# Ledger of designs, part 25: peptides against a protein of PDB entry 5TDY

Target 1, 88 residues: chain A of PDB entry 5TDY
Amino acid sequence: EKKIDGRRKAAVLLVALGPEKAAQVMKHLDEETVEQLVVEIANIGRVTPEEKKQVLEEFLSLAKAKEMISEGGIEYAKKVLEKAFGPE

## One batch from the design tools (peptide; aimed at target 1 Q24 V25 L29 T33)

Design b2_p25_6_s4 (made by RFdiffusion4, then SolubleMPNN; from b2_p25_6, 7 letters changed)
Fold by OpenDDE base, seed 2:
Structure b2_p25_6_s4 (fold): chain B 88 residues (1-88), chain A 25 residues (1-25)
Amino acid sequence: as target 1 above (88 residues)
Amino acid sequence: EEEKRNEEIWEKVVDAVLEVEEEEK
């Protein structure tokens, strides 16, 4: 498994969530971070199925590690994100 | 240094995503 650039992972995730949800997410970020992400999204190019899978896994891993949501919440988030990424 | 900055962005986005999902719930 190849390590993906942090900004790349973020861009992949935001694109997968769709413009509406991505916009909501960006409202929680500082201006400098938003500017960097806009650039990354604009230059995202092709996102492979492998990248999407890895981003999802790393998202869930980090979410659990930070204990930001309950175990049940993790399962819910997983389903939401899997639907957002779409079938592969 | 760049790697650190990139990972910080990733973590910020993850935090924000989780917060948005909680708000929508």
Scores: peptide ipSAE 0.705, ipTM 0.931, DockQ to the pose 0.612
OpenDDE base, seeds 1, 3, 4, 5: peptide ipSAE 0.699, 0.699, 0.701, 0.698; ipTM 0.930, 0.929, 0.929, 0.929

Design b2_p25_7 (made by RFdiffusion4)
Pose (drawn by RFdiffusion4):
Structure b2_p25_7 (pose): chain A 88 residues (1-88), chain P 25 residues (1-25)
Amino acid sequence: as target 1 above (88 residues)
Amino acid sequence: TEEEEEAYKLIASVILDWIEETDEE
């Protein structure tokens, strides 16, 4: 009945990635976050492929949002450099 | 590989955003 929260989505994602990949992700989290995610995974309960799909698709939308922020800065910086070196 | 490491950092960053949004609620 409870709504899926961020801690749940993180746990579903780490389970879906397999242990080795999930372990590489955990090395980039602080100790408090790691312990809390361990208890979330220990309490993984049931996860259907449908729930996995929902979590992966939300991940991809956020990853795309971060790519857009990064690409936007790269495009702006290159335009500035082009103007600085060019005939303008 | 460097690409894999960047991908792990990106996943970690999305996870931290999800946790932050849950704490703000």

Design b2_p25_7_s1 (made by RFdiffusion4, then SolubleMPNN; from b2_p25_7, 14 letters changed)
Fold by OpenDDE base, seed 5:
Structure b2_p25_7_s1 (fold): chain B 88 residues (1-88), chain A 25 residues (1-25)
Amino acid sequence: as target 1 above (88 residues)
Amino acid sequence: SMMEEEEAKLIAEIIKEWLKEEEEK
């Protein structure tokens, strides 16, 4: 699979969430980070289904690895994010 | 409340990790 840089992964995720949810997320980021992500989002271009799938999988994998959410929470997050990404 | 605060915080933390990985390159 193709490697996706961290900035792009973040941008893909935020775009998938939509403006309202993305704004809620970015409230937890510092100003410089937000500015960087805004630039990345502005230049995101086309996001392939493969990229979306990869970003979701990497998100869930990292969340699990960091023990940030329970196993049940991982399944919940998966459903929420898949819904946000929308069908293709 | 389209997104719960803790959910938003979780996503933000993951994003921070992704960005940190780039800085460590």
Scores: peptide ipSAE 0.655, ipTM 0.894, DockQ to the pose 0.536
OpenDDE base, seeds 1, 2, 3, 4: peptide ipSAE 0.652, 0.655, 0.645, 0.646; ipTM 0.892, 0.893, 0.891, 0.890

Design b2_p25_7_s2 (made by RFdiffusion4, then SolubleMPNN; from b2_p25_7, 13 letters changed)
Fold by OpenDDE base, seed 4:
Structure b2_p25_7_s2 (fold): chain B 88 residues (1-88), chain A 25 residues (1-25)
Amino acid sequence: as target 1 above (88 residues)
Amino acid sequence: SEEEEKEAKLIAEIIKEWLEEEKKK
C-alpha cells in the first residue's frame, strides 16, 4: 500500500464528489486553503482504484472516530461516497 | 438542504485534518 499525502487525499475526495458538492465543502474552508486545493485538483492526474479505496476508507474511519455521525450515518455516508466515486 | 450542509461540513472538517497533518511535517 502506497502512502498518500494529505493534499492528495483531499483532492481525490473533492474530485470524486463532483464540482457541485466540492463547492459546498469548500464553503467551509478558508480562502487560502481553497486556493491550495484548487491547484491540487488541477494537477491530480490519474487517480488509481487503490487511491480511491484508501481515501474512502480513511475518511470513514476519521468520521467515525470524531463521532461526527451516528452508526446509521456511517452506513449512509459510505453509500454517498461510494456513489460519488462511482464504479471503475 | 440542511442534510447536504451537514455532509459538506463533515467532509470539510476531515479535509482540514488531512491538511493540518501535512502542515506539521
Scores: peptide ipSAE 0.637, ipTM 0.901, DockQ to the pose 0.613
OpenDDE base, seeds 1, 2, 3, 5: peptide ipSAE 0.633, 0.637, 0.634, 0.636; ipTM 0.902, 0.902, 0.900, 0.901

Design b2_p25_7_s3 (made by RFdiffusion4, then SolubleMPNN; from b2_p25_7, 14 letters changed)
Fold by OpenDDE base, seed 2:
Structure b2_p25_7_s3 (fold): chain B 88 residues (1-88), chain A 25 residues (1-25)
Amino acid sequence: as target 1 above (88 residues)
Amino acid sequence: SAMEEEEAKLVAEIIKEWLEEEEKE
């Protein structure tokens, strides 16, 4: 599979979440990071189904590794994100 | 809000890690 840059992964995820949820996420980031991500989002271009799949899978893996949410929480997050990403 | 605070924080932390990896490279 193709390697995705970290900045691109972040942009893909935020776009998939939509502007309202993305804003909720970005309020936890510093101003410089937010400005960087806004640029990435503005220049995201076409996001392939493969990219979306990779980003989602890595996100879930990292979320589980952090042990910040239960296994059930991961399933919930998966549903929310898959719904946000929409059909491929 | 549209997204729970805990969810938002989790996503933000993961994004930070992605950006740190990018910086490290």
Scores: peptide ipSAE 0.630, ipTM 0.891, DockQ to the pose 0.571
OpenDDE base, seeds 1, 3, 4, 5: peptide ipSAE 0.625, 0.620, 0.625, 0.625; ipTM 0.889, 0.887, 0.890, 0.889

Design b2_p25_7_s4 (made by RFdiffusion4, then SolubleMPNN; from b2_p25_7, 14 letters changed)
Fold by OpenDDE base, seed 2:
Structure b2_p25_7_s4 (fold): chain B 88 residues (1-88), chain A 25 residues (1-25)
Amino acid sequence: as target 1 above (88 residues)
Amino acid sequence: SAMEEEEAKLIAEIIKEWLEEEKAK
């Protein structure tokens, strides 16, 4: 599969979440990081279904690895994100 | 809010890691 750079992954995820949820996430990032991400989002262009799938899968994998959500929370998070990304 | 604070923090942490990976290249 085609490798996606970290900045692109972040932008894809934030765009998928929508502006309201993205704002909730970005308030936990420093100002410089937010500005960098805004630029990346502005230049995101077309996001392929493959990219969306890769970003979602990697996110869930990392979330599980961090053990920051319970097993039940994994399914919830997956549903929320899938809803945000929309049907392919 | 649009999402739970804990969920927002988790996503932010993952994003930070993605960005750190880029800086480490």
Scores: peptide ipSAE 0.632, ipTM 0.897, DockQ to the pose 0.570
OpenDDE base, seeds 1, 3, 4, 5: peptide ipSAE 0.629, 0.628, 0.629, 0.624; ipTM 0.896, 0.894, 0.894, 0.895

Design b2_p25_8 (made by RFdiffusion4)
Pose (drawn by RFdiffusion4):
Structure b2_p25_8 (pose): chain A 88 residues (1-88), chain P 25 residues (1-25)
Amino acid sequence: as target 1 above (88 residues)
Amino acid sequence: SEEMWLKVVEAVSKLYKEEVEELLK
């Protein structure tokens, strides 16, 4: 009945990635976050492929949002450099 | 809980984004 929250989505994603890849992700998290994600995974319960798909698609949308922020800054910086070196 | 999700998203997006796309195949 309870709504899926961020902690749940993180756990579903880490389970879906397999243990080795999940371990590399965990190295980038602080101790408190790691411990709380361990409890979430220990309580993984049932996860259907449908729930996995929902989590993965939300991940890809956020990753794309981060790529757009990064690409936008790269495009702006290169335009500034082009103007600085060019005939303008 | 959302902050944990965002931390995971940050880390996974730099390391394994293509592997996540493979899981949807």

Design b2_p25_8_s1 (made by RFdiffusion4, then SolubleMPNN; from b2_p25_8 with E2D M4I L6Q E10D V12A Y16F)
Fold by OpenDDE base, seed 4:
Structure b2_p25_8_s1 (fold): chain B 88 residues (1-88), chain A 25 residues (1-25)
Amino acid sequence: as target 1 above (88 residues)
Amino acid sequence: SDEIWQKVVDAASKLFKEEVEELLK
């Protein structure tokens, strides 16, 4: 997979969510960040399916790791445990 | 930037995790 710039990842996610939901997300961000995101979205150009999938998967991985979201799925649980305690 | 990405993830994760899961189906 190709490394994607963080600003672009954010833009891809927001575009994928649609304008209404993207706006809801940005209501929780500082003004400077919003400005940067708007510019990035405006210049997003073509988003490949691979890029979109990569961004969404990374988002879900990070989201599931956050305190407020319960882990779901045996394989994800395995990854968490492996990161915490090693392969043995 | 990673900082912007993390901010977006933090905000979006609280709101639209399920919606994003649906986007991957």
Scores: peptide ipSAE 0.614, ipTM 0.899, DockQ to the pose 0.753
OpenDDE base, seeds 1, 2, 3, 5: peptide ipSAE 0.602, 0.607, 0.607, 0.605; ipTM 0.898, 0.899, 0.894, 0.899

Design b2_p25_8_s3 (made by RFdiffusion4, then SolubleMPNN; from b2_p25_8, 7 letters changed)
Fold by OpenDDE base, seed 4:
Structure b2_p25_8_s3 (fold): chain B 88 residues (1-88), chain A 25 residues (1-25)
Amino acid sequence: as target 1 above (88 residues)
Amino acid sequence: SDEIFQKVVDAASKLFKEEVEELLK
């Protein structure tokens, strides 16, 4: 698995959301961040399926960790605990 | 970098909770 630059990850996610939703997201960001993101999106080039998958998976993980979207159930909770504290 | 990504994640998750779940199917 290739490491993706954080700025690129953000751009990939925004592109995946589509222009309308991406714009709504950026309304909640500081101006400097918006400027950086616009540049990254403009220069994003081709997004590979692998990149998109990696970004979305990380997005899912982070969103669930912050309880912003639905929980993954007991199995997901178990996985989170294992990552946090190690296996019993 | 990762900080920017985190900011986007936070905002997107709050605004489009259901759409995000659909996107991630």
Scores: peptide ipSAE 0.566, ipTM 0.841, DockQ to the pose 0.574
OpenDDE base, seeds 1, 2, 3, 5: peptide ipSAE 0.553, 0.566, 0.555, 0.549; ipTM 0.836, 0.845, 0.840, 0.833

Design b2_p25_8_s4 (made by RFdiffusion4, then SolubleMPNN; from b2_p25_8, 7 letters changed)
Fold by OpenDDE base, seed 3:
Structure b2_p25_8_s4 (fold): chain B 88 residues (1-88), chain A 25 residues (1-25)
Amino acid sequence: as target 1 above (88 residues)
Amino acid sequence: SDEIWEKVVDAASKLFLEEVEELLK
């Protein structure tokens, strides 16, 4: 994976969610952060499928850990196993 | 910035975790 700037990751996620859901997320953010994100979204340019996938996967990993939600998923389960026992 | 990313993750995780999972399907 290539390192993606945090602001960029946020913009990619919000664009992926669509404007309605993105707005719902932004309602929980401070005004300055919203303004910064709007600028980032305006300048998002081309988002590659790989970049999008990377951002979404990172989000899911963080979100599941943060919320302590074990909703499964093959990829997530695989990552958990790899963290626990290493690749086999 | 990592700070902005963390803020977005925090907010979005509480609202649209399942929706994002669906985006990856």
Scores: peptide ipSAE 0.687, ipTM 0.941, DockQ to the pose 0.706
OpenDDE base, seeds 1, 2, 4, 5: peptide ipSAE 0.681, 0.683, 0.685, 0.669; ipTM 0.943, 0.943, 0.942, 0.939

## One batch from the design tools (peptide; aimed at target 1 R7 V55)

Design b2_p26_1 (made by RFdiffusion4)
Pose (drawn by RFdiffusion4):
Structure b2_p26_1 (pose): chain A 88 residues (1-88), chain P 26 residues (1-26)
Amino acid sequence: as target 1 above (88 residues)
Amino acid sequence: EEKWEKAEEEEPYFWKVVEAVLKVLE
């Protein structure tokens, strides 16, 4: 009945990635976050492929959003450099 | 940008995992 929250989505994603890849992700989280994600995984309960798909697709949308922010800055910086070196 | 910031505010655990996954892929 409870709505899926961020902690749940993170746990579903880490379970889906397998232990080795999830372990590499955990190295980039602080201690408090790691412990809380451990409890969330220990309480993983049931996860259907449908729930995994929802989580993965939300992940990809946020990852794309980050890529767009990064690409936008790269494009702006290169344009500035092109103007600085070019005939303008 | 708004979508990325909103995800940080509303779903900080998922957001931290997403950022960490991106760092591992780099």

Design b2_p26_1_s1 (made by RFdiffusion4, then SolubleMPNN; from b2_p26_1, 10 letters changed)
Fold by OpenDDE base, seed 3:
Structure b2_p26_1_s1 (fold): chain B 88 residues (1-88), chain A 26 residues (1-26)
Amino acid sequence: as target 1 above (88 residues)
Amino acid sequence: SELVEKAEKEEPVFYKVVEAILEVEK
């Protein structure tokens, strides 16, 4: 895997979610972080299939490690993001 | 978790976004 900047990974996720969900997600963040993410999103450019795959994998790994939600919830989040990224 | 700790410290924005996504999506 090629290392992706953390802020870029975050931007990739937010863009994948779409504007409505991205806005909901950002409500959980501090103002400064939101501003940083807006900049990253504005300059995201092309997201390669490789980046999408890696970001999704890292998201899932972190989510599972954190164990913040039930297995079903993680699976749901996985499906949402997979659908957002489209077929690989 | 070492992974969680590393992500939280080295990639706080990514970590925060992941947490927020999980919260929003339940």
Scores: peptide ipSAE 0.678, ipTM 0.927, DockQ to the pose 0.501
OpenDDE base, seeds 1, 2, 4, 5: peptide ipSAE 0.675, 0.676, 0.674, 0.669; ipTM 0.926, 0.926, 0.926, 0.925

Design b2_p26_1_s2 (made by RFdiffusion4, then SolubleMPNN; from b2_p26_1, 8 letters changed)
Fold by OpenDDE base, seed 3:
Structure b2_p26_1_s2 (fold): chain B 88 residues (1-88), chain A 26 residues (1-26)
Amino acid sequence: as target 1 above (88 residues)
Amino acid sequence: MELVEKAKEEEPVFYKVVEAILKVEE
């Protein structure tokens, strides 16, 4: 699989979540990080199905490794993001 | 895990966004 830039991966997730959720997410971030993300989102262009799948997998992998949320929460997040990315 | 430390160091923006997403979704 292709290596995706970390900032791009973040932008892909935010765009998939939609503007309302993306705004809520960015409220948890420092100013510099938000500014970097705005640039990436503005230049995101086309996101391929392959990128979407890979970003989702890496999101889940990191979330599980960090044990940031319960198993149930991980499953919920997975479903939310899968739906956000659309069918397929 | 080692994966977490690597992510924080090499992809800090991605790491921070993942953490923030999980906070919002809970």
Scores: peptide ipSAE 0.674, ipTM 0.922, DockQ to the pose 0.483
OpenDDE base, seeds 1, 2, 4, 5: peptide ipSAE 0.673, 0.673, 0.673, 0.666; ipTM 0.921, 0.921, 0.921, 0.919

Design b2_p26_1_s3 (made by RFdiffusion4, then SolubleMPNN; from b2_p26_1, 10 letters changed)
Fold by OpenDDE base, seed 2:
Structure b2_p26_1_s3 (fold): chain B 88 residues (1-88), chain A 26 residues (1-26)
Amino acid sequence: as target 1 above (88 residues)
Amino acid sequence: SAMWEEAKEKEPVFAKVVEAYLKVEE
């Protein structure tokens, strides 16, 4: 796999979540981070299937590492995001 | 975890987004 810039990974994730959920997430972020993400989203361009898969996997890995979500919650998030990313 | 702390250091924006998402889904 290829190394993806962290800011790009964040932008890919937010776009995949859709505008409503992305807005909810961004409300929990500081103003500077929001501004950075807006720039990244504006310049996201094409997101490859490989990038989507990698971002999802790394998201799940970090979610597990954070240890603030149950197994059921992680599995639910996985399914939601897989559906949001859409079929390839 | 060590992995989480490393992520916050190396990729703070992505880590923040992940954490924010988890808060939304709580």
Scores: peptide ipSAE 0.701, ipTM 0.928, DockQ to the pose 0.516
OpenDDE base, seeds 1, 3, 4, 5: peptide ipSAE 0.696, 0.700, 0.695, 0.694; ipTM 0.925, 0.925, 0.924, 0.924

Design b2_p26_1_s4 (made by RFdiffusion4, then SolubleMPNN; from b2_p26_1, 14 letters changed)
Fold by OpenDDE base, seed 3:
Structure b2_p26_1_s4 (fold): chain B 88 residues (1-88), chain A 26 residues (1-26)
Amino acid sequence: as target 1 above (88 residues)
Amino acid sequence: SAMVEEAKKKEPVFYKVVEAILEVEK
């Protein structure tokens, strides 16, 4: 597995969510973080299916490890993001 | 968790975005 830059991973997630949800997410972030993300999104270029898969897996792993949401919530988040990413 | 600590410290933007996504989707 190739390590992906953390800021790139974040940008991939936001782009996958679409502009509406991405905007909602960024409302929860500090201004400096938003600025960093805008730059990353602007320069995201091509996101491979492999990157998308890895980013989703790392998202779920982090969420589980931090116990940020229940198991049911993890499953829900997984489905939402999979739908957002779209089929490959 | 070592993974969480690494994410929080070495990938703070990713960590924050994950938190924010979960907050929006809860």
Scores: peptide ipSAE 0.670, ipTM 0.916, DockQ to the pose 0.510
OpenDDE base, seeds 1, 2, 4, 5: peptide ipSAE 0.668, 0.669, 0.670, 0.664; ipTM 0.915, 0.916, 0.915, 0.914

Design b2_p26_2 (made by RFdiffusion4)
Pose (drawn by RFdiffusion4):
Structure b2_p26_2 (pose): chain A 88 residues (1-88), chain P 26 residues (1-26)
Amino acid sequence: as target 1 above (88 residues)
Amino acid sequence: DPLLEEVKEYSPEEIAEVIKHWLEED
């Protein structure tokens, strides 16, 4: 009945990635986050492929949002450099 | 699973940043 929260989505994602990839992700999290995610995975319960799909798709939308922020800054910076070196 | 294979192409640091973002929204 409870709504899926961020902790749950992180756990579903880490389970879906397999242990080796998930381990590489955990190296980039602080100790408190790691312990809390361990409890979440220890309590993984049932996860259908449908729930996995929901989580992965939300991940890809956020990853795309981060790519857009990064690409926007790169495009702006290159435009500034082009103007600085060019005939303008 | 094309979605899972696509997710695996991201760096661990980039995946961790999305996870931190979710946890901040709790």

Design b2_p26_2_s1 (made by RFdiffusion4, then SolubleMPNN; from b2_p26_2 with E9K V18I H21E W22L E24A E25K)
Fold by OpenDDE base, seed 3:
Structure b2_p26_2_s1 (fold): chain B 88 residues (1-88), chain A 26 residues (1-26)
Amino acid sequence: as target 1 above (88 residues)
Amino acid sequence: DPLLEEVKKYSPEEIAEIIKELLAKD
């Protein structure tokens, strides 16, 4: 697993979402942040399938931790069980 | 892409909140 900085993660996520969804997301960010992200997107270069997967999985983990949507998933379920019953 | 489809279930506002967190980690 390669380390990805937050700025790149955000750019990868927005590119993965597609222009329409990304534009909707941008409406909820301040102007300076939008400009910064546009630059990151413009310079994103190639996004590997592994990088994309990593970013999407991290997003889902963070979003579910905040209980934005109550959904399951294999990895999320594993984390729940580990926290509930210990690392044994 | 099942992961992407799952991500798309979140509203633009919810996605934006996560992005803010990603940008604040530094």
Scores: peptide ipSAE 0.738, ipTM 0.949, DockQ to the pose 0.742
OpenDDE base, seeds 1, 2, 4, 5: peptide ipSAE 0.732, 0.728, 0.734, 0.726; ipTM 0.950, 0.949, 0.950, 0.948

Design b2_p26_2_s2 (made by RFdiffusion4, then SolubleMPNN; from b2_p26_2, 7 letters changed)
Fold by OpenDDE base, seed 3:
Structure b2_p26_2_s2 (fold): chain B 88 residues (1-88), chain A 26 residues (1-26)
Amino acid sequence: as target 1 above (88 residues)
Amino acid sequence: DPLLEEVKKYSPEEIAEIIKELLAQE
């Protein structure tokens, strides 16, 4: 997997969400951050399906780790089992 | 897109918190 910087990850996520949802998210960020993200989005260029998938998966991993929403999923379940019982 | 649909289940506020974490990455 290619390494993506945090700024780009955020931009990819916002673009993936669509303008309506992205706008709602922006309302919870400070003005300077919003301006930064708008620039990142404007200069995002092409987003590959692989990059999009990587960003969305990382989001879900981070969000679930913070227990924002309690839900499963195959990949999350695998990570839970690996953490609980080791790499065997 | 099942991943995107799952992401959309989170509130704008919750998503914003993750955005902040992403922006804090070195």
Scores: peptide ipSAE 0.748, ipTM 0.956, DockQ to the pose 0.743
OpenDDE base, seeds 1, 2, 4, 5: peptide ipSAE 0.738, 0.738, 0.744, 0.740; ipTM 0.956, 0.956, 0.956, 0.957

Design b2_p26_2_s3 (made by RFdiffusion4, then SolubleMPNN; from b2_p26_2, 8 letters changed)
Fold by OpenDDE base, seed 3:
Structure b2_p26_2_s3 (fold): chain B 88 residues (1-88), chain A 26 residues (1-26)
Amino acid sequence: as target 1 above (88 residues)
Amino acid sequence: DPLLEEVKKLSPEEIAEIIKELLAKE
């Protein structure tokens, strides 16, 4: 995968969320950070479906790592099975 | 978009926390 700058990732996510949800998120950031992100959003240009998918998947991965949401899916199920019945 | 809908389930505070970490890596 192509590496995406952290500031770019944040901008892509905020745009994807829509103005209402994005505004709610911004309330939890300091003023300087907000200004920085507004500039990034203003200059975001085109966001490819691949880039959007990559960003959203990374956000979900980070959220799961922080236990904000429960891990699940096929890969999680595979991990469970390996831990339960895999070779010792 | 199922991915986006799942992200939207996070609270604004939780999303902001992740953003802060992304920016801190710079």
Scores: peptide ipSAE 0.735, ipTM 0.947, DockQ to the pose 0.696
OpenDDE base, seeds 1, 2, 4, 5: peptide ipSAE 0.723, 0.720, 0.727, 0.724; ipTM 0.945, 0.948, 0.947, 0.947

Design b2_p26_3 (made by RFdiffusion4)
Pose (drawn by RFdiffusion4):
Structure b2_p26_3 (pose): chain A 88 residues (1-88), chain P 26 residues (1-26)
Amino acid sequence: as target 1 above (88 residues)
Amino acid sequence: SLLEKVKEYSPSEIAEVIKMWLEEDE
């Protein structure tokens, strides 16, 4: 009945990645976050492929959003450099 | 597949998305 929250999505994602990949992700999280995600995974309960798909698709949308922010800055910086070196 | 696409990301990049989810619920 409870709505899926961020902690749940993170746990579903880490379970879906397999232990080795999830372990590499955990190295980039602080101790408090790691412990809390451990309790979330220990309480993973049931996860259907449908729930995994929802989580993965939300991940990809946020990853794309971060790529767009990064690409936008790269495009702007290169345009500035092109103007600085070019005939303008 | 969706999972294969997710595995193409670096661990640090995946961690950043996880942190965004946690911050949204704060």

Design b2_p26_3_s1 (made by RFdiffusion4, then SolubleMPNN; from b2_p26_3, 8 letters changed)
Fold by OpenDDE base, seed 1:
Structure b2_p26_3_s1 (fold): chain B 88 residues (1-88), chain A 26 residues (1-26)
Amino acid sequence: as target 1 above (88 residues)
Amino acid sequence: SLLDEVKKYSPEEIAEVIKELLEKDK
């Protein structure tokens, strides 16, 4: 698995969400953070399917952890992937 | 899909995760 820095992960996530949802998310971030992420989005270049999948899976893992209902972090993400696309 | 699952979270919840991602980068 390739290493992706946090700034790029956030940019990939926002682009994946689409402009409407991304705009709603950015309303909850401070101005400096928004400016930083806009730069990252502007320079995002190509996002591979593998990178996108990796970012979305990590998001789901972190989101579950913040809800304090994690079922194993990456293991939960694997279950979601299996339910969505079938066993690999 | 994975994206559909992500979109089920509120904008506020997604923003909190983003803040965490950016904090870890520091």
Scores: peptide ipSAE 0.719, ipTM 0.941, DockQ to the pose 0.724
OpenDDE base, seeds 2, 3, 4, 5: peptide ipSAE 0.714, 0.712, 0.714, 0.708; ipTM 0.940, 0.940, 0.940, 0.940

Design b2_p26_3_s2 (made by RFdiffusion4, then SolubleMPNN; from b2_p26_3, 8 letters changed)
Fold by OpenDDE base, seed 3:
Structure b2_p26_3_s2 (fold): chain B 88 residues (1-88), chain A 26 residues (1-26)
Amino acid sequence: as target 1 above (88 residues)
Amino acid sequence: SLLDEVKKLSPEEIAEVIKELLEADE
């Protein structure tokens, strides 16, 4: 996959959320960060479906890592067991 | 969809992840 800088990722996400939700999110960011992101959004240009998908997937991965959302399935179960008992 | 899943998070939760994205870029 192609490398995307953090500032661009944030801008892509905020645009994808829509102006109302994005505004609510930015209320929880410091003023300097907001100003920075506004510039990034203004200059976002074209966002490909691939880029959008990549950003959203990474975002959800980070959210899961921070336990904001639940994760299940066989792969998750394997991770739990591996951490609990180790590879050996 | 992926976007719908993201939207289910609170604005505060989304902001925390954004901060992490920006921090990792530094």
Scores: peptide ipSAE 0.724, ipTM 0.942, DockQ to the pose 0.824
OpenDDE base, seeds 1, 2, 4, 5: peptide ipSAE 0.714, 0.714, 0.721, 0.712; ipTM 0.942, 0.942, 0.942, 0.941

